# Designs tried in a protein design run: peptides against a protein of PDB entry 5ZKO. Part 77

Target 1, 44 residues: chain A of PDB entry 5ZKO
Amino acid sequence: SASNPRKFSEKIALQKQRQAEETAAFEEVMMDIGSTRLQAQKLR

## One batch from the design tools (peptide; made by RFdiffusion4, then SolubleMPNN)

Design b2_p25_1_s4
Fold by OpenDDE base, seed 2:
Structure b2_p25_1_s4 (fold): chain B 44 residues (1-44), chain C 44 residues (1-44), chain A 25 residues (1-25)
Amino acid sequence: as target 1 above (44 residues)
Amino acid sequence: as target 1 above (44 residues)
Amino acid sequence: DHLERLLALLERQRERQAEEQKALA
């Protein structure tokens, strides 16, 4: 069965969405680490 | 030059493999951070 | 160092996104 070009485009779109979600999760964790470090420095 | 369909399929396969490796590395780092947070909570 | 690992992964993801955008242009 010819891999339906529509299914291929949908898979590529889903892959791009997952990559964006992973990037957002990294940025959130980095922000949380940064805020925690800033709070620890202020207590110091 | 007709982009060789074989080279295109190989590039897509390589891209999928790289994405899977990065997702696995992301999940490992997130698990390590989670375990560190859990240990820090146990020490309080 | 989990922070260094996170930064490296983020940089790699951004590089891949830039390459994908160039391939679509």
Scores: peptide ipSAE 0.243, ipTM 0.615, DockQ to the pose 0.507
Fold by OpenDDE base, seed 3:
Structure b2_p25_1_s4 (fold): chain B 44 residues (1-44), chain C 44 residues (1-44), chain A 25 residues (1-25)
Amino acid sequence: as target 1 above (44 residues)
Amino acid sequence: as target 1 above (44 residues)
Amino acid sequence: DHLERLLALLERQRERQAEEQKALA
């Protein structure tokens, strides 16, 4: 069945959303690591 | 030009595979961080 | 080491986004 271009576009949009969510999670973890490191440096 | 549904399905499959690989890599990093934190806590 | 791995993953995500934008242009 010819997947409707619309259905393809929806799948691509969902995939992009998931990628953005993973990116946000990575940034959050990096921020936490950075903050922890900064705090540890201030306490030394 | 009607892009061949087969080509779309292949592109989507590849994108899903990449997403799964990145998710696995993310989970691995998170496990490593968790393990390191646990070890650091045990040493305190 | 963990930070470097995270940065690499983030970079890969950004590269994919850039490629997608380029494909739409």
Scores: peptide ipSAE 0.253, ipTM 0.620, DockQ to the pose 0.484; fails the geometry check
Fold by OpenDDE base, seed 5:
Structure b2_p25_1_s4 (fold): chain B 44 residues (1-44), chain C 44 residues (1-44), chain A 25 residues (1-25)
Amino acid sequence: as target 1 above (44 residues)
Amino acid sequence: as target 1 above (44 residues)
Amino acid sequence: DHLERLLALLERQRERQAEEQKALA
C-alpha cells in the first residue's frame, strides 16, 4: 500500500519530540545524580 | 518537492537507532546505581 | 529515588517502541 509521505513526516516529527523529551528527562536525572555525588564528596 | 518515502524510512531507522542508544545509556546508569547501592549495603 | 526515575523512563521508552511495532502490523 502507498506509504503516505505526510504521515511519515508527522511520525518522524513525533519521534523527534519524544526523543527530545526523553533526553531532557535523562539529563535531569543525571544532574540529580551528579549533585548527590558532589554533595557526598564534599562531606568526605 | 516530492517527499521520498525511502528517505523517510531512513530517517525513521536513524531515530530508532538513537532511541536504542539512549536505552543502553539508561540501562548502564541503572546498573551503576544498582551496583553502588549493593556495595554500600554490603559495607554496612 | 533516581533508580525509580530511570526505570520509569526505560518503561516509557519500551512502551513507545511497542506502539511503533504495532503501527507496522
Scores: peptide ipSAE 0.261, ipTM 0.641, DockQ to the pose 0.463
Fold by OpenDDE base, seed 1:
Structure b2_p25_1_s4 (fold): chain B 44 residues (1-44), chain C 44 residues (1-44), chain A 25 residues (1-25)
Amino acid sequence: as target 1 above (44 residues)
Amino acid sequence: as target 1 above (44 residues)
Amino acid sequence: DHLERLLALLERQRERQAEEQKALA
C-alpha cells in the first residue's frame, strides 16, 4: 500500500498545530509565573 | 524523484516520539508547579 | 526554577519548528 504522501503532509500539519497549541500553553503559564513573581516582589 | 514512503514513515515516527517526549516534559513541569503551589498554600 | 524549565522547553519547540521549516524548503 503506497503510503499516501498526502496523508503524511496531513499528519505533519496536525503535528505542527499541536506544537503551536503547546507553545501557547507554555506562554500562558510563563505569564502567570511572571505576574505572580511581580506581585510578590511588590508586596516586599 | 519518488518520495521514498519508508523515509517519510520513519520521519513521522521520529516526530511522534519527540512530540510525546515534549508532552511528558510539559506535564512534569506542570506537576512541579502544582506541587509548589500546594506546599505554599499549606504554609499559609 | 519552573520558569527557566518552561523557557527551555519553549526554545526547544521553536528550534524544532525552524528545523522542520528548513527541511521543507
Scores: peptide ipSAE 0.253, ipTM 0.625, DockQ to the pose 0.510; fails the geometry check

Design b2_p25_2_s1
Fold by OpenDDE base, seed 4:
Structure b2_p25_2_s1 (fold): chain B 44 residues (1-44), chain C 44 residues (1-44), chain A 25 residues (1-25)
Amino acid sequence: as target 1 above (44 residues)
Amino acid sequence: as target 1 above (44 residues)
Amino acid sequence: SLLEHLERLLELQRRRLARQQEEAA
């Protein structure tokens, strides 16, 4: 059965979406850590 | 079955509406960030 | 706080990017 190219494109789209979400979550965590470090530095 | 062009146009209209709502929410957040930055600057 | 507003901004950007990736494939 011919691999439905439509199903393949949908899988690639979903994979790219997931990657974008993971990247954004990572950036959020990094920002929070950065803010926390800055606050801790101000208390010294 | 012919993709009902009316249903397609309705879907596009709903998508445009959603995009406009998301843009408005983004602008609100940007305004809040701007206000917060201004307040933080005044405290220095 | 500024952090909370930035978190909300990043979440909005994440959702926008995810939709764009879906539409582009």
Scores: peptide ipSAE 0.199, ipTM 0.570, DockQ to the pose 0.345
Fold by OpenDDE base, seed 5:
Structure b2_p25_2_s1 (fold): chain B 44 residues (1-44), chain C 44 residues (1-44), chain A 25 residues (1-25)
Amino acid sequence: as target 1 above (44 residues)
Amino acid sequence: as target 1 above (44 residues)
Amino acid sequence: SLLEHLERLLELQRRRLARQQEEAA
């Protein structure tokens, strides 16, 4: 059956959305780690 | 079925409203970050 | 804290990007 192009585009959009969310979560974690390191450095 | 122009215009209006709210929230966060940085600079 | 505000900023940017991707598909 013809893979419904609309269904395909929706799946791609959702995948891109999830990827953006994962990227943002990663950036948040990296920032938190960076902040923690900076704080630890200031206490030395 | 003809996407009801009235329904479409209403959806666009709601989208614009949400975008405005998110922009305001973003600007608030940026202001708070700026204020925090300025305060930290004054304490140095 | 500054960190909390940055976390909120990242969350807002994530949501914006997600919506833009939905609109582009």
Scores: peptide ipSAE 0.201, ipTM 0.573, DockQ to the pose 0.340
Fold by OpenDDE base, seed 1:
Structure b2_p25_2_s1 (fold): chain B 44 residues (1-44), chain C 44 residues (1-44), chain A 25 residues (1-25)
Amino acid sequence: as target 1 above (44 residues)
Amino acid sequence: as target 1 above (44 residues)
Amino acid sequence: SLLEHLERLLELQRRRLARQQEEAA
Protein backbone atom coordinates (compact mmCIF):
# COMPACT_ATOMS: atom_id res chain seq x y z
CA SER B 1 0.00 0.00 0.00
CA ALA B 2 1.53 3.31 -1.12
CA SER B 3 2.43 5.38 1.95
CA ASN B 4 0.49 8.57 1.23
CA PRO B 5 3.28 11.18 1.53
CA ARG B 6 0.68 13.82 2.40
CA LYS B 7 -0.66 11.75 5.30
CA PHE B 8 2.86 11.06 6.51
CA SER B 9 3.81 14.76 6.39
CA GLU B 10 0.59 15.63 8.23
CA LYS B 11 1.32 13.02 10.91
CA ILE B 12 4.81 14.47 11.47
CA ALA B 13 3.40 18.00 11.69
CA LEU B 14 0.81 16.89 14.27
CA GLN B 15 3.57 15.20 16.28
CA LYS B 16 5.61 18.44 16.26
CA GLN B 17 2.52 20.39 17.32
CA ARG B 18 1.93 18.05 20.25
CA GLN B 19 5.57 18.38 21.30
CA ALA B 20 5.34 22.18 21.20
CA GLU B 21 2.18 22.12 23.36
CA GLU B 22 3.80 19.77 25.89
CA THR B 23 6.87 22.03 26.04
CA ALA B 24 4.68 25.09 26.60
CA ALA B 25 2.83 23.39 29.46
CA PHE B 26 6.13 22.36 31.03
CA GLU B 27 7.60 25.88 30.75
CA GLU B 28 4.44 27.34 32.31
CA VAL B 29 4.69 24.99 35.30
CA MET B 30 8.40 25.76 35.72
CA MET B 31 7.69 29.50 35.64
CA ASP B 32 4.98 29.14 38.31
CA ILE B 33 7.32 27.11 40.52
CA GLY B 34 10.04 29.74 40.06
CA SER B 35 7.65 32.52 41.09
CA THR B 36 6.51 30.55 44.13
CA ARG B 37 10.12 30.01 45.21
CA LEU B 38 10.87 33.71 44.81
CA GLN B 39 7.86 34.62 46.96
CA ALA B 40 8.87 32.12 49.62
CA GLN B 41 12.40 33.57 49.64
CA LYS B 42 11.04 37.10 50.15
CA LEU B 43 9.11 35.94 53.22
CA ARG B 44 12.33 34.76 54.94
CA SER C 1 -12.05 15.91 -7.17
CA ALA C 2 -12.05 19.53 -8.37
CA SER C 3 -10.97 21.86 -5.56
CA ASN C 4 -14.02 24.12 -5.31
CA PRO C 5 -12.47 27.60 -5.75
CA ARG C 6 -15.28 29.09 -3.65
CA LYS C 7 -14.54 26.72 -0.76
CA PHE C 8 -10.82 27.44 -1.09
CA SER C 9 -11.31 31.21 -0.94
CA GLU C 10 -13.60 30.78 2.07
CA LYS C 11 -10.97 28.62 3.81
CA ILE C 12 -8.31 31.30 3.22
CA ALA C 13 -10.62 34.01 4.57
CA LEU C 14 -11.30 31.96 7.72
CA GLN C 15 -7.55 31.40 8.17
CA LYS C 16 -6.88 35.15 7.92
CA GLN C 17 -9.64 35.86 10.44
CA ARG C 18 -8.17 33.34 12.88
CA GLN C 19 -4.72 34.88 12.52
CA ALA C 20 -6.14 38.33 13.22
CA GLU C 21 -7.90 37.06 16.36
CA GLU C 22 -4.69 35.43 17.61
CA THR C 23 -2.73 38.64 16.94
CA ALA C 24 -5.32 40.65 18.87
CA ALA C 25 -5.08 38.26 21.83
CA PHE C 26 -1.28 38.57 21.77
CA GLU C 27 -1.44 42.38 21.69
CA GLU C 28 -3.89 42.38 24.60
CA VAL C 29 -1.49 40.32 26.71
CA MET C 30 1.40 42.64 25.81
CA MET C 31 -0.67 45.70 26.73
CA ASP C 32 -1.61 44.17 30.09
CA ILE C 33 2.05 43.40 30.80
CA GLY C 34 2.94 46.99 29.92
CA SER C 35 0.22 48.36 32.22
CA THR C 36 1.36 46.11 35.07
CA ARG C 37 4.95 47.32 34.68
CA LEU C 38 3.84 50.94 34.65
CA GLN C 39 1.82 50.44 37.84
CA ALA C 40 4.74 48.71 39.54
CA GLN C 41 7.02 51.61 38.58
CA LYS C 42 4.59 54.16 40.06
CA LEU C 43 4.65 52.32 43.38
CA ARG C 44 8.42 52.82 43.68
CA SER A 1 -0.94 38.85 37.62
CA LEU A 2 2.22 39.50 35.62
CA LEU A 3 3.03 35.79 35.86
CA GLU A 4 -0.33 34.80 34.40
CA HIS A 5 0.17 37.23 31.51
CA LEU A 6 3.64 35.86 30.77
CA GLU A 7 2.33 32.30 30.88
CA ARG A 8 -0.44 33.22 28.46
CA LEU A 9 2.08 34.92 26.17
CA LEU A 10 4.28 31.84 26.13
CA GLU A 11 1.33 29.57 25.38
CA LEU A 12 0.14 31.82 22.52
CA GLN A 13 3.61 31.77 20.95
CA ARG A 14 3.91 27.98 21.22
CA ARG A 15 0.45 27.48 19.69
CA ARG A 16 1.35 29.86 16.86
CA LEU A 17 4.52 27.90 16.13
CA ALA A 18 2.61 24.61 16.23
CA ARG A 19 0.00 25.88 13.74
CA GLN A 20 2.69 27.20 11.40
CA GLN A 21 4.36 23.79 11.43
CA GLU A 22 1.05 22.11 10.62
CA GLU A 23 0.31 24.53 7.75
CA ALA A 24 3.79 24.02 6.27
CA ALA A 25 3.27 20.23 6.07
Scores: peptide ipSAE 0.202, ipTM 0.572, DockQ to the pose 0.350
Fold by OpenDDE base, seed 2:
Structure b2_p25_2_s1 (fold): chain B 44 residues (1-44), chain C 44 residues (1-44), chain A 25 residues (1-25)
Amino acid sequence: as target 1 above (44 residues)
Amino acid sequence: as target 1 above (44 residues)
Amino acid sequence: SLLEHLERLLELQRRRLARQQEEAA
C-alpha cells in the first residue's frame, strides 16, 4: 500500500522531535557531570 | 474542506501568543543566568 | 544555581525545537 505521504511526514516529524529531546537530555547530563567535577575539584 | 479562514486566524493568534510566552520565559532564564554570573564575579 | 538555570534553559530550547518539528509536519 502506498504509505500515506502525510503519515510518513508525521513519522519523520515525531522522529526529529524525539531526537531533539534526546539531545537536550544528553546536554543536561553532560553539564551535570561537568558541575560535579568542578565541585570535586573545589573540595581538593 | 476549505479550512475556515476565521479558525485559521485564531490558530495563528494562539500560536503567536504561545511563542511570546515562551520568549518571555526564555528571557527570564537568561536574566537569572546573568545575575548568577554577576554574583559569582562579585564573590571573587 | 547556575546549573539549574542552564538546565531550565536547555529544557526550554528542547520544547521549542520539539514544537517546531511538530508544526513542520
Scores: peptide ipSAE 0.203, ipTM 0.576, DockQ to the pose 0.395

Design b2_p25_2_s2
Fold by OpenDDE base, seed 1:
Structure b2_p25_2_s2 (fold): chain B 44 residues (1-44), chain C 44 residues (1-44), chain A 25 residues (1-25)
Amino acid sequence: as target 1 above (44 residues)
Amino acid sequence: as target 1 above (44 residues)
Amino acid sequence: SALEHLDRLLELQARRLARRQEEAA
């Protein structure tokens, strides 16, 4: 059956969105730990 | 021009591979964070 | 400290992730 280019484009777009969400989650973890480090440093 | 279904399928496959690599990298980071936290707790 | 070690680990992992993303682009 002829592949539907529109469906492929939609799948690529969804995959890019998922990757962006995972990257954002990683950056959030980094920010939280950075903030904790800064707080610990202020207490010294 | 008629879309080339083979080229679209290749693009989807490459995108899936890229996403899997990025997911694996994220999971590795989270595992290392978990291990470091566990070590820190044992010292407490 | 444990926090300094964690911070260094996260920095190294962030650099690794960035390299993988660049290689895939």
Scores: peptide ipSAE 0.148, ipTM 0.538, DockQ to the pose 0.290
Fold by OpenDDE base, seed 4:
Formats: sequence, structure tokens, C-alpha cells
Structure b2_p25_2_s2 (fold): chain B 44 residues (1-44), chain C 44 residues (1-44), chain A 25 residues (1-25)
Amino acid sequence: as target 1 above (44 residues)
Amino acid sequence: as target 1 above (44 residues)
Amino acid sequence: SALEHLDRLLELQARRLARRQEEAA
């Protein structure tokens, strides 16, 4: 079944969106961890 | 109670050691998270 | 401890990530 280029492009777009969301969530985690580390260092 | 400078220095040294241990544990966790992220990106 | 707090933070963030992934699926 020739996966319609349109369906393929949509699938790629959805995959890119998911990847961007995962990246954003990861960056948020890293920022929160960094903040926690900084706070822990300040309390010492 | 004049916290003996010696006791203070020991307390600071212990605190620094604890901070180093916490930092090392944090860095290990961050490496594991980073590795997991890299693996997830490779699987996509 | 700071490590206990970090662990809790990581768990909260993992749950947040899982929810976002579920919403995107």
C-alpha cells in the first residue's frame, strides 16, 4: 500500500511534534533539577 | 557557646563532603537521564 | 535530604512527561 505521501507527511509532523514535546518536558526537568541543585547549594 | 573554630571547621568540612557526594549522585542521575533521552532519540 | 527532594522532583517530572506523551499519542 503506497502510504500516501500525505499520510507520511502527517505522520512525520506528528512525530516531530511529539519529539518537541518530549524535548520541552526534558528541558523543564533539567531546569527544575538545576534549580533544586542550586537551592541545595545555597542552603549549605 | 563559642562553637570552637575547630568544630566549625570540621562541620564545614563534613558539609562540603556531603555536598560533593550529593553533587556526584546528582550528576550520575543526570547522566542516566541524558542517556535515556539519547536512547529515546535514537529509537525515533 | 536534597537527594530525596531530587528524587521526588524526578518522579513528578516523569509523571508530567508521561501525561504529555499520552496526550500526544
Scores: peptide ipSAE 0.139, ipTM 0.513, DockQ to the pose 0.082
Fold by OpenDDE base, seed 2:
Structure b2_p25_2_s2 (fold): chain B 44 residues (1-44), chain C 44 residues (1-44), chain A 25 residues (1-25)
Amino acid sequence: as target 1 above (44 residues)
Amino acid sequence: as target 1 above (44 residues)
Amino acid sequence: SALEHLDRLLELQARRLARRQEEAA
């Protein structure tokens, strides 16, 4: 079937969104661990 | 300019590769966190 | 400590992720 540029554009947009969400989740985990470490240091 | 399906296909493929690499890195971090937590619990 | 070890692991993984992103660009 003929490639539909509109469908490809939509797929690219959805993939970019997913990528951004994965990146944000990764950064959140690192931030939470960083915060926990800082809190632990304050309690020492 | 006219949308080139081949160019869109290439962009989608590159984006999928990036997504897979991000996911793998995220999973590796989560696994290492889990392992470290388990080790910390054994030492308590 | 376990927290220090975890921090080091996360740093190493962040660097690895950055390299992978550069290779995929």
Scores: peptide ipSAE 0.154, ipTM 0.542, DockQ to the pose 0.263
Fold by OpenDDE base, seed 3:
Structure b2_p25_2_s2 (fold): chain B 44 residues (1-44), chain C 44 residues (1-44), chain A 25 residues (1-25)
Amino acid sequence: as target 1 above (44 residues)
Amino acid sequence: as target 1 above (44 residues)
Amino acid sequence: SALEHLDRLLELQARRLARRQEEAA
């Protein structure tokens, strides 16, 4: 039921997980580009 | 109270907003990366 | 370089994200 606190809490937890996954994906892209930049600098 | 469905619904809505903001930020980064790569290719 | 530009873009995006998170807190 839409009134079940346990169900809402679970939905909130799932939503937080999805947000954390998006944040991690963003940070991964930043890290990959940062790593590539560092590698390019080492080759100079 | 932790049992108030209205409060949980509001918390879920706020969490969805935060997730949408994270997704938008990620997509913006990817778009900027794509644009920069395309520009770099045009200069070659 | 393109990589330096990308790095700068990512930094700008990270700052924008941080501001959005602060505004939502």
Scores: peptide ipSAE 0.148, ipTM 0.539, DockQ to the pose 0.294

Design b2_p25_2_s3
Fold by OpenDDE base, seed 2:
Structure b2_p25_2_s3 (fold): chain B 44 residues (1-44), chain C 44 residues (1-44), chain A 25 residues (1-25)
Amino acid sequence: as target 1 above (44 residues)
Amino acid sequence: as target 1 above (44 residues)
Amino acid sequence: SALEHLERLLELMKRRLERQKELQA
């Protein structure tokens, strides 16, 4: 069946959303590591 | 100009490749975090 | 330290993601 341009645009949008979610997950892990480091410094 | 379905398909394919690379990078980091936690447990 | 190494790795991966987003914009 003819590639529906509307389906392509929707797939592109969904992939962009997933990439944003992966970035947010990295930022969360970085923040957790930063918090742990700060706590370790306070215990010194 | 009419949205070229071929251009959309190429953009989708490129975006899928990038997402796979991002996911692999995330998994590598998470695996390294897991390894570091295991090492920290062995030092206790 | 192992923690510092992990922080550096995460930062490198974050930068990679940012570059990929810029290429899609």
Scores: peptide ipSAE 0.130, ipTM 0.513, DockQ to the pose 0.410
Fold by OpenDDE base, seed 4:
Structure b2_p25_2_s3 (fold): chain B 44 residues (1-44), chain C 44 residues (1-44), chain A 25 residues (1-25)
Amino acid sequence: as target 1 above (44 residues)
Amino acid sequence: as target 1 above (44 residues)
Amino acid sequence: SALEHLERLLELMKRRLERQKELQA
């Protein structure tokens, strides 16, 4: 059956959304780690 | 004032208890992280 | 603490996984 271009476009959109969520979660964790590191440095 | 050996022993006991609690919590979190990663892999 | 960061990471991963399941449903 012909590769439904609509199904392909939906799959690409879902993949992009997932990637954006993964990036945002990673950045949030990195910011929290960075903040804690800065606090730890101030206590030294 | 003389370092109260009783106060020191209590402090060591409390420190050991906290360390045990932190270790247990860490192991639980690591198991949960492992489970979450396994679930994420199954969704790929 | 390192544990608090791991707990935060776990929570973010769980929330991400839940959103992924919702998108696939």
Scores: peptide ipSAE 0.129, ipTM 0.480, DockQ to the pose 0.131
Fold by OpenDDE base, seed 3:
Structure b2_p25_2_s3 (fold): chain B 44 residues (1-44), chain C 44 residues (1-44), chain A 25 residues (1-25)
Amino acid sequence: as target 1 above (44 residues)
Amino acid sequence: as target 1 above (44 residues)
Amino acid sequence: SALEHLERLLELMKRRLERQKELQA
């Protein structure tokens, strides 16, 4: 099938968007874990 | 030293109180992390 | 203690998330 460059570029853009959303979600969770760890250390 | 039952009971009460406070703090943190993870999953 | 257990759990979760990010990069 003739590689449709437009369809390919659209799929790549959607994949990059999803990856950015997943990355942001992981960073939020990591920040929360970091904050909690700091609080736990203060309670020692 | 004569085991002072009153001092022993007081120490046990304080230990149980501390354990309850630590458990409550752990549960709160787990709920917060759980909520953050749920939000992250909704963004997928 | 409960706090020590919590800290260990958080460290395990942190390492898991880091590995997941590396696999998706």
Scores: peptide ipSAE 0.074, ipTM 0.433, DockQ to the pose 0.069
Fold by OpenDDE base, seed 5:
Structure b2_p25_2_s3 (fold): chain B 44 residues (1-44), chain C 44 residues (1-44), chain A 25 residues (1-25)
Amino acid sequence: as target 1 above (44 residues)
Amino acid sequence: as target 1 above (44 residues)
Amino acid sequence: SALEHLERLLELMKRRLERQKELQA
């Protein structure tokens, strides 16, 4: 059956959205880890 | 009281050991997350 | 400890990625 271009575009958009959310969550965690390490260093 | 250089060296060594353990744990989990992400990409 | 906090955060990220995989399967 002919690939519905609209359905493909929606699937790609959803994939890009999820990828962006994963990246943002990773960056948030990395920033929190960095802050925690800095705090731990100050207490030592 | 005079800084006991031996006690300072031990404290620094313990700090370096803990930092190395933290770095190793971070790298391990980052690799696991990376593998998980790669697997997710293959399933899409 | 800072290590325990790091491990917890990374585990949360791992679980989040796993849940996203399940939603796409």
Scores: peptide ipSAE 0.111, ipTM 0.475, DockQ to the pose 0.121; fails the geometry check

Design b2_p25_2_s4
Fold by OpenDDE base, seed 4:
Structure b2_p25_2_s4 (fold): chain B 44 residues (1-44), chain C 44 residues (1-44), chain A 25 residues (1-25)
Amino acid sequence: as target 1 above (44 residues)
Amino acid sequence: as target 1 above (44 residues)
Amino acid sequence: SALELLDRLLELLARRQAAAQEQAA
């Protein structure tokens, strides 16, 4: 069946939003890991 | 232009193959991190 | 703690991988 272009575009938009949210969460964790690593390095 | 069905199907197949390879690589990384986590847990 | 960060990382990576698989389907 003809993919409803509206539904398709909405699905793509939601996927992009989710990806942006996951990227932000990932960057937060990476920053925390970096901070922890820096602290560990200071204790060495 | 009419998407060449052959070229389209080949592109989809290649995309699925690449995704499978990325999944395999991901699973390896997850296993390594899981192992590291287990070691860290033992040290706690 | 380092363990908590690893848990968070694992969770995020798993979600990211699931999303990537959905995009390829």
Scores: peptide ipSAE 0.321, ipTM 0.681, DockQ to the pose 0.645
Fold by OpenDDE base, seed 5:
Structure b2_p25_2_s4 (fold): chain B 44 residues (1-44), chain C 44 residues (1-44), chain A 25 residues (1-25)
Amino acid sequence: as target 1 above (44 residues)
Amino acid sequence: as target 1 above (44 residues)
Amino acid sequence: SALELLDRLLELLARRQAAAQEQAA
């Protein structure tokens, strides 16, 4: 049906959104790890 | 041309192979991080 | 703590891997 292309595009859009959210969360964790590493280096 | 379906199927097969290789590499990294986590847990 | 950060990292990596597998299916 004519809705198939729209459904597909919506699925791709949702996938891209989820990927962006995961990337943001990953960057946050990596920043925290980096900060912790820096703190540990200062104490050494 | 008649080769298009074959080329497409080959592309999909190659993509699946690459994904399998990436999965294997990922599992190795996760094991290493898991080991590090276990060590950190013992120190807590 | 370092352990909590490792747990968060492991979780996020697992999610990314699951998403990559979904794209390949």
Scores: peptide ipSAE 0.325, ipTM 0.681, DockQ to the pose 0.617
Fold by OpenDDE base, seed 3:
Structure b2_p25_2_s4 (fold): chain B 44 residues (1-44), chain C 44 residues (1-44), chain A 25 residues (1-25)
Amino acid sequence: as target 1 above (44 residues)
Amino acid sequence: as target 1 above (44 residues)
Amino acid sequence: SALELLDRLLELLARRQAAAQEQAA
């Protein structure tokens, strides 16, 4: 069956959206880790 | 210009290779973090 | 806690890696 270009484009769009969401979540965790590290350094 | 199927296949092969390399690097990082987590857990 | 952050990090990294693998498949 011919890969429907529309479905393909939709798949790519969803994949990009998911990646953006995962990136945002990752950045949040990294920010939390960074803050925790900074706090720990202040206590030294 | 017609997308050269050979070049396309080569691109896919290179992409798969890159992904394999990234996966290997990821697994190493996960092992290190996992070990750190295990150590932290033992200190609880 | 640091441990909770590590757990979250590990989870997110795993999900990102899975997504990356899906993109390459």
Scores: peptide ipSAE 0.326, ipTM 0.684, DockQ to the pose 0.614
Fold by OpenDDE base, seed 2:
Formats: C-alpha cells, structure tokens, sequence
Structure b2_p25_2_s4 (fold): chain B 44 residues (1-44), chain C 44 residues (1-44), chain A 25 residues (1-25)
C-alpha cells in the first residue's frame, strides 16, 4: 500500500510536536516537585 | 545505498526489545509512585 | 499538594509511555 508520503511526513511532524509538548509539561512538573522537595527540606 | 535488509531487521528487533524493557521499567516505577500516592491519600 | 503533584506526574508519565509505544509501532 503506497503509504502516502505526505501523510507520513505530517504524522511525523505531529509526533515531534507532541513529544516537545510532553517534554515541556514533564519538565514543568519536575520543577514543581523539585521546588516542593526543596521547601520540605528547608523545614527539616 | 542498499540498506542491508538483514541489518534493518536486526535494528527493528533491537528497537522492539528496548521498548519492551523500557515498558517493564516504566510499569515498575508507576507501581512505586502509585503506592506512594495511596499512602499519601491515607494520610489525608 | 504532594498528592496533586504525584497525580500530575503519573498522568504525564503515562502519556509519555503511550507516545513511546506509538513510535515503536
């Protein structure tokens, strides 16, 4: 089946975009966790 | 360039193996976090 | 709260794993 090269390229582009967004969201949560951990450490 | 079909198949097999290992490791981490979440919930 | 952060983390990890599986398929 002639995998539509255009559709394939669009799918890859969308996957890359989603990966970038997920990475950014993950980093935000990790920063929040890190900050919370740091705050808890200061209270000990 | 004649992408060596054998090398290609081996690369795919290796990628699938790595994905399986990553999935197993992920599931273990998710269980640990889930357990921690449950403990935190009990303390509320 | 710590619990809210854990929930967010779990959700994001699950999404990441789903995306990784989709890329390997």
Amino acid sequence: as target 1 above (44 residues)
Amino acid sequence: as target 1 above (44 residues)
Amino acid sequence: SALELLDRLLELLARRQAAAQEQAA
Scores: peptide ipSAE 0.323, ipTM 0.682, DockQ to the pose 0.622

Design b2_p25_3_s1 (from b2_p25_3, 14 letters changed)
Fold by OpenDDE base, seed 1:
Structure b2_p25_3_s1 (fold): chain B 44 residues (1-44), chain C 44 residues (1-44), chain A 25 residues (1-25)
Amino acid sequence: as target 1 above (44 residues)
Amino acid sequence: as target 1 above (44 residues)
Amino acid sequence: VDAIEEALERLVELLKRLYEEKQRQ
């Protein structure tokens, strides 16, 4: 059965979405680290 | 009564100690955050 | 201290989410 191009495109879109979500979560972590670092610098 | 220079020096020393303790605690947290960051990078 | 603990908790939660997403891939 021809791999339904629609299903394939949906799988690729889902993968891209997951990658984007992971990237966003990582960026949020980095922002929190940055904020925490800034707070600590103020305490020094 | 002359502000006891000894009491003043003790207050300054205590303040410096507190600052050092806060800095040390902060550095420990920053290490934990750094470890967390490294873990996040590995998951990325 | 409290702000740092809160930040650490957020980081742990974010790492958990990242881990769960990775396991679903």
Scores: peptide ipSAE 0.098, ipTM 0.469, DockQ to the pose 0.167
Fold by OpenDDE base, seed 4:
Structure b2_p25_3_s1 (fold): chain B 44 residues (1-44), chain C 44 residues (1-44), chain A 25 residues (1-25)
Amino acid sequence: as target 1 above (44 residues)
Amino acid sequence: as target 1 above (44 residues)
Amino acid sequence: VDAIEEALERLVELLKRLYEEKQRQ
């Protein structure tokens, strides 16, 4: 089947979206780890 | 009842001990989470 | 203790989401 450039572009866009979502979730986890660590340190 | 300075000191020491135990348990959990995350990243 | 437990639950949920996203890629 002829490589539909539109479908390829849509696939790339979907991949970029997933990467952005994973990055955002990762950053959120890191912030929560940092916050919780800070709380633990304050409890010391 | 006369505020027994010794009992007060013991109560403070007990509170500090509990706080240290909670902090240690928290750090252990955070290390486990960190390890799991690192493993998840390596699987990428 | 309660704040730590709540934070732990949030972290587990976020890790689960990351895992699910990885499986979809």
Scores: peptide ipSAE 0.094, ipTM 0.468, DockQ to the pose 0.124
Fold by OpenDDE base, seed 5:
Structure b2_p25_3_s1 (fold): chain B 44 residues (1-44), chain C 44 residues (1-44), chain A 25 residues (1-25)
Amino acid sequence: as target 1 above (44 residues)
Amino acid sequence: as target 1 above (44 residues)
Amino acid sequence: VDAIEEALERLVELLKRLYEEKQRQ
């Protein structure tokens, strides 16, 4: 059956959304690591 | 020289504060590990 | 402190894996 270009565009949009959500989650964790690491250094 | 009870109480308070800060930092790291594992699982 | 340092090390390893997986997608 003919690949529906509209379905492909929707799949690409969904993939971009997932990637953005994953990036945001990663950045949040990285910020917390930075804060935790600084606190751990102060407690040494 | 006589051990100053006031100095001892202050030392104990400081130690309790440090312990609370260490516990909070540990909990933060553990939460981040949990979140990271969940995200890694979603990426599989 | 030692427990926090160990936990941080584990977290860094997990984050590295997550980053690598993200870059492969």
Scores: peptide ipSAE 0.097, ipTM 0.485, DockQ to the pose 0.097
Fold by OpenDDE base, seed 2:
Structure b2_p25_3_s1 (fold): chain B 44 residues (1-44), chain C 44 residues (1-44), chain A 25 residues (1-25)
Amino acid sequence: as target 1 above (44 residues)
Amino acid sequence: as target 1 above (44 residues)
Amino acid sequence: VDAIEEALERLVELLKRLYEEKQRQ
């Protein structure tokens, strides 16, 4: 059936949202790693 | 000089406080990693 | 996803080290 531009746009929007969520989750993990390293250094 | 029991008690109190702060910080990071893992699993 | 998994593995390792250091004090 014909390319549904609306369905395509929805797929692109969902992909962009997922990428943003992955980036946010990665940044959160990196912040926690940074905090953990700082705490570990204080324990030495 | 003579063992100062007051200074000793103060050192013990400071050590206990530090241990409590370290425990609280560790628990916070453990909660965050748990949340991050759940988010990462949803992104798969 | 792979980058997040790798970062999580590193975090777990650091948390383990922190726990071990805390138990030695």
Scores: peptide ipSAE 0.064, ipTM 0.440, DockQ to the pose 0.097

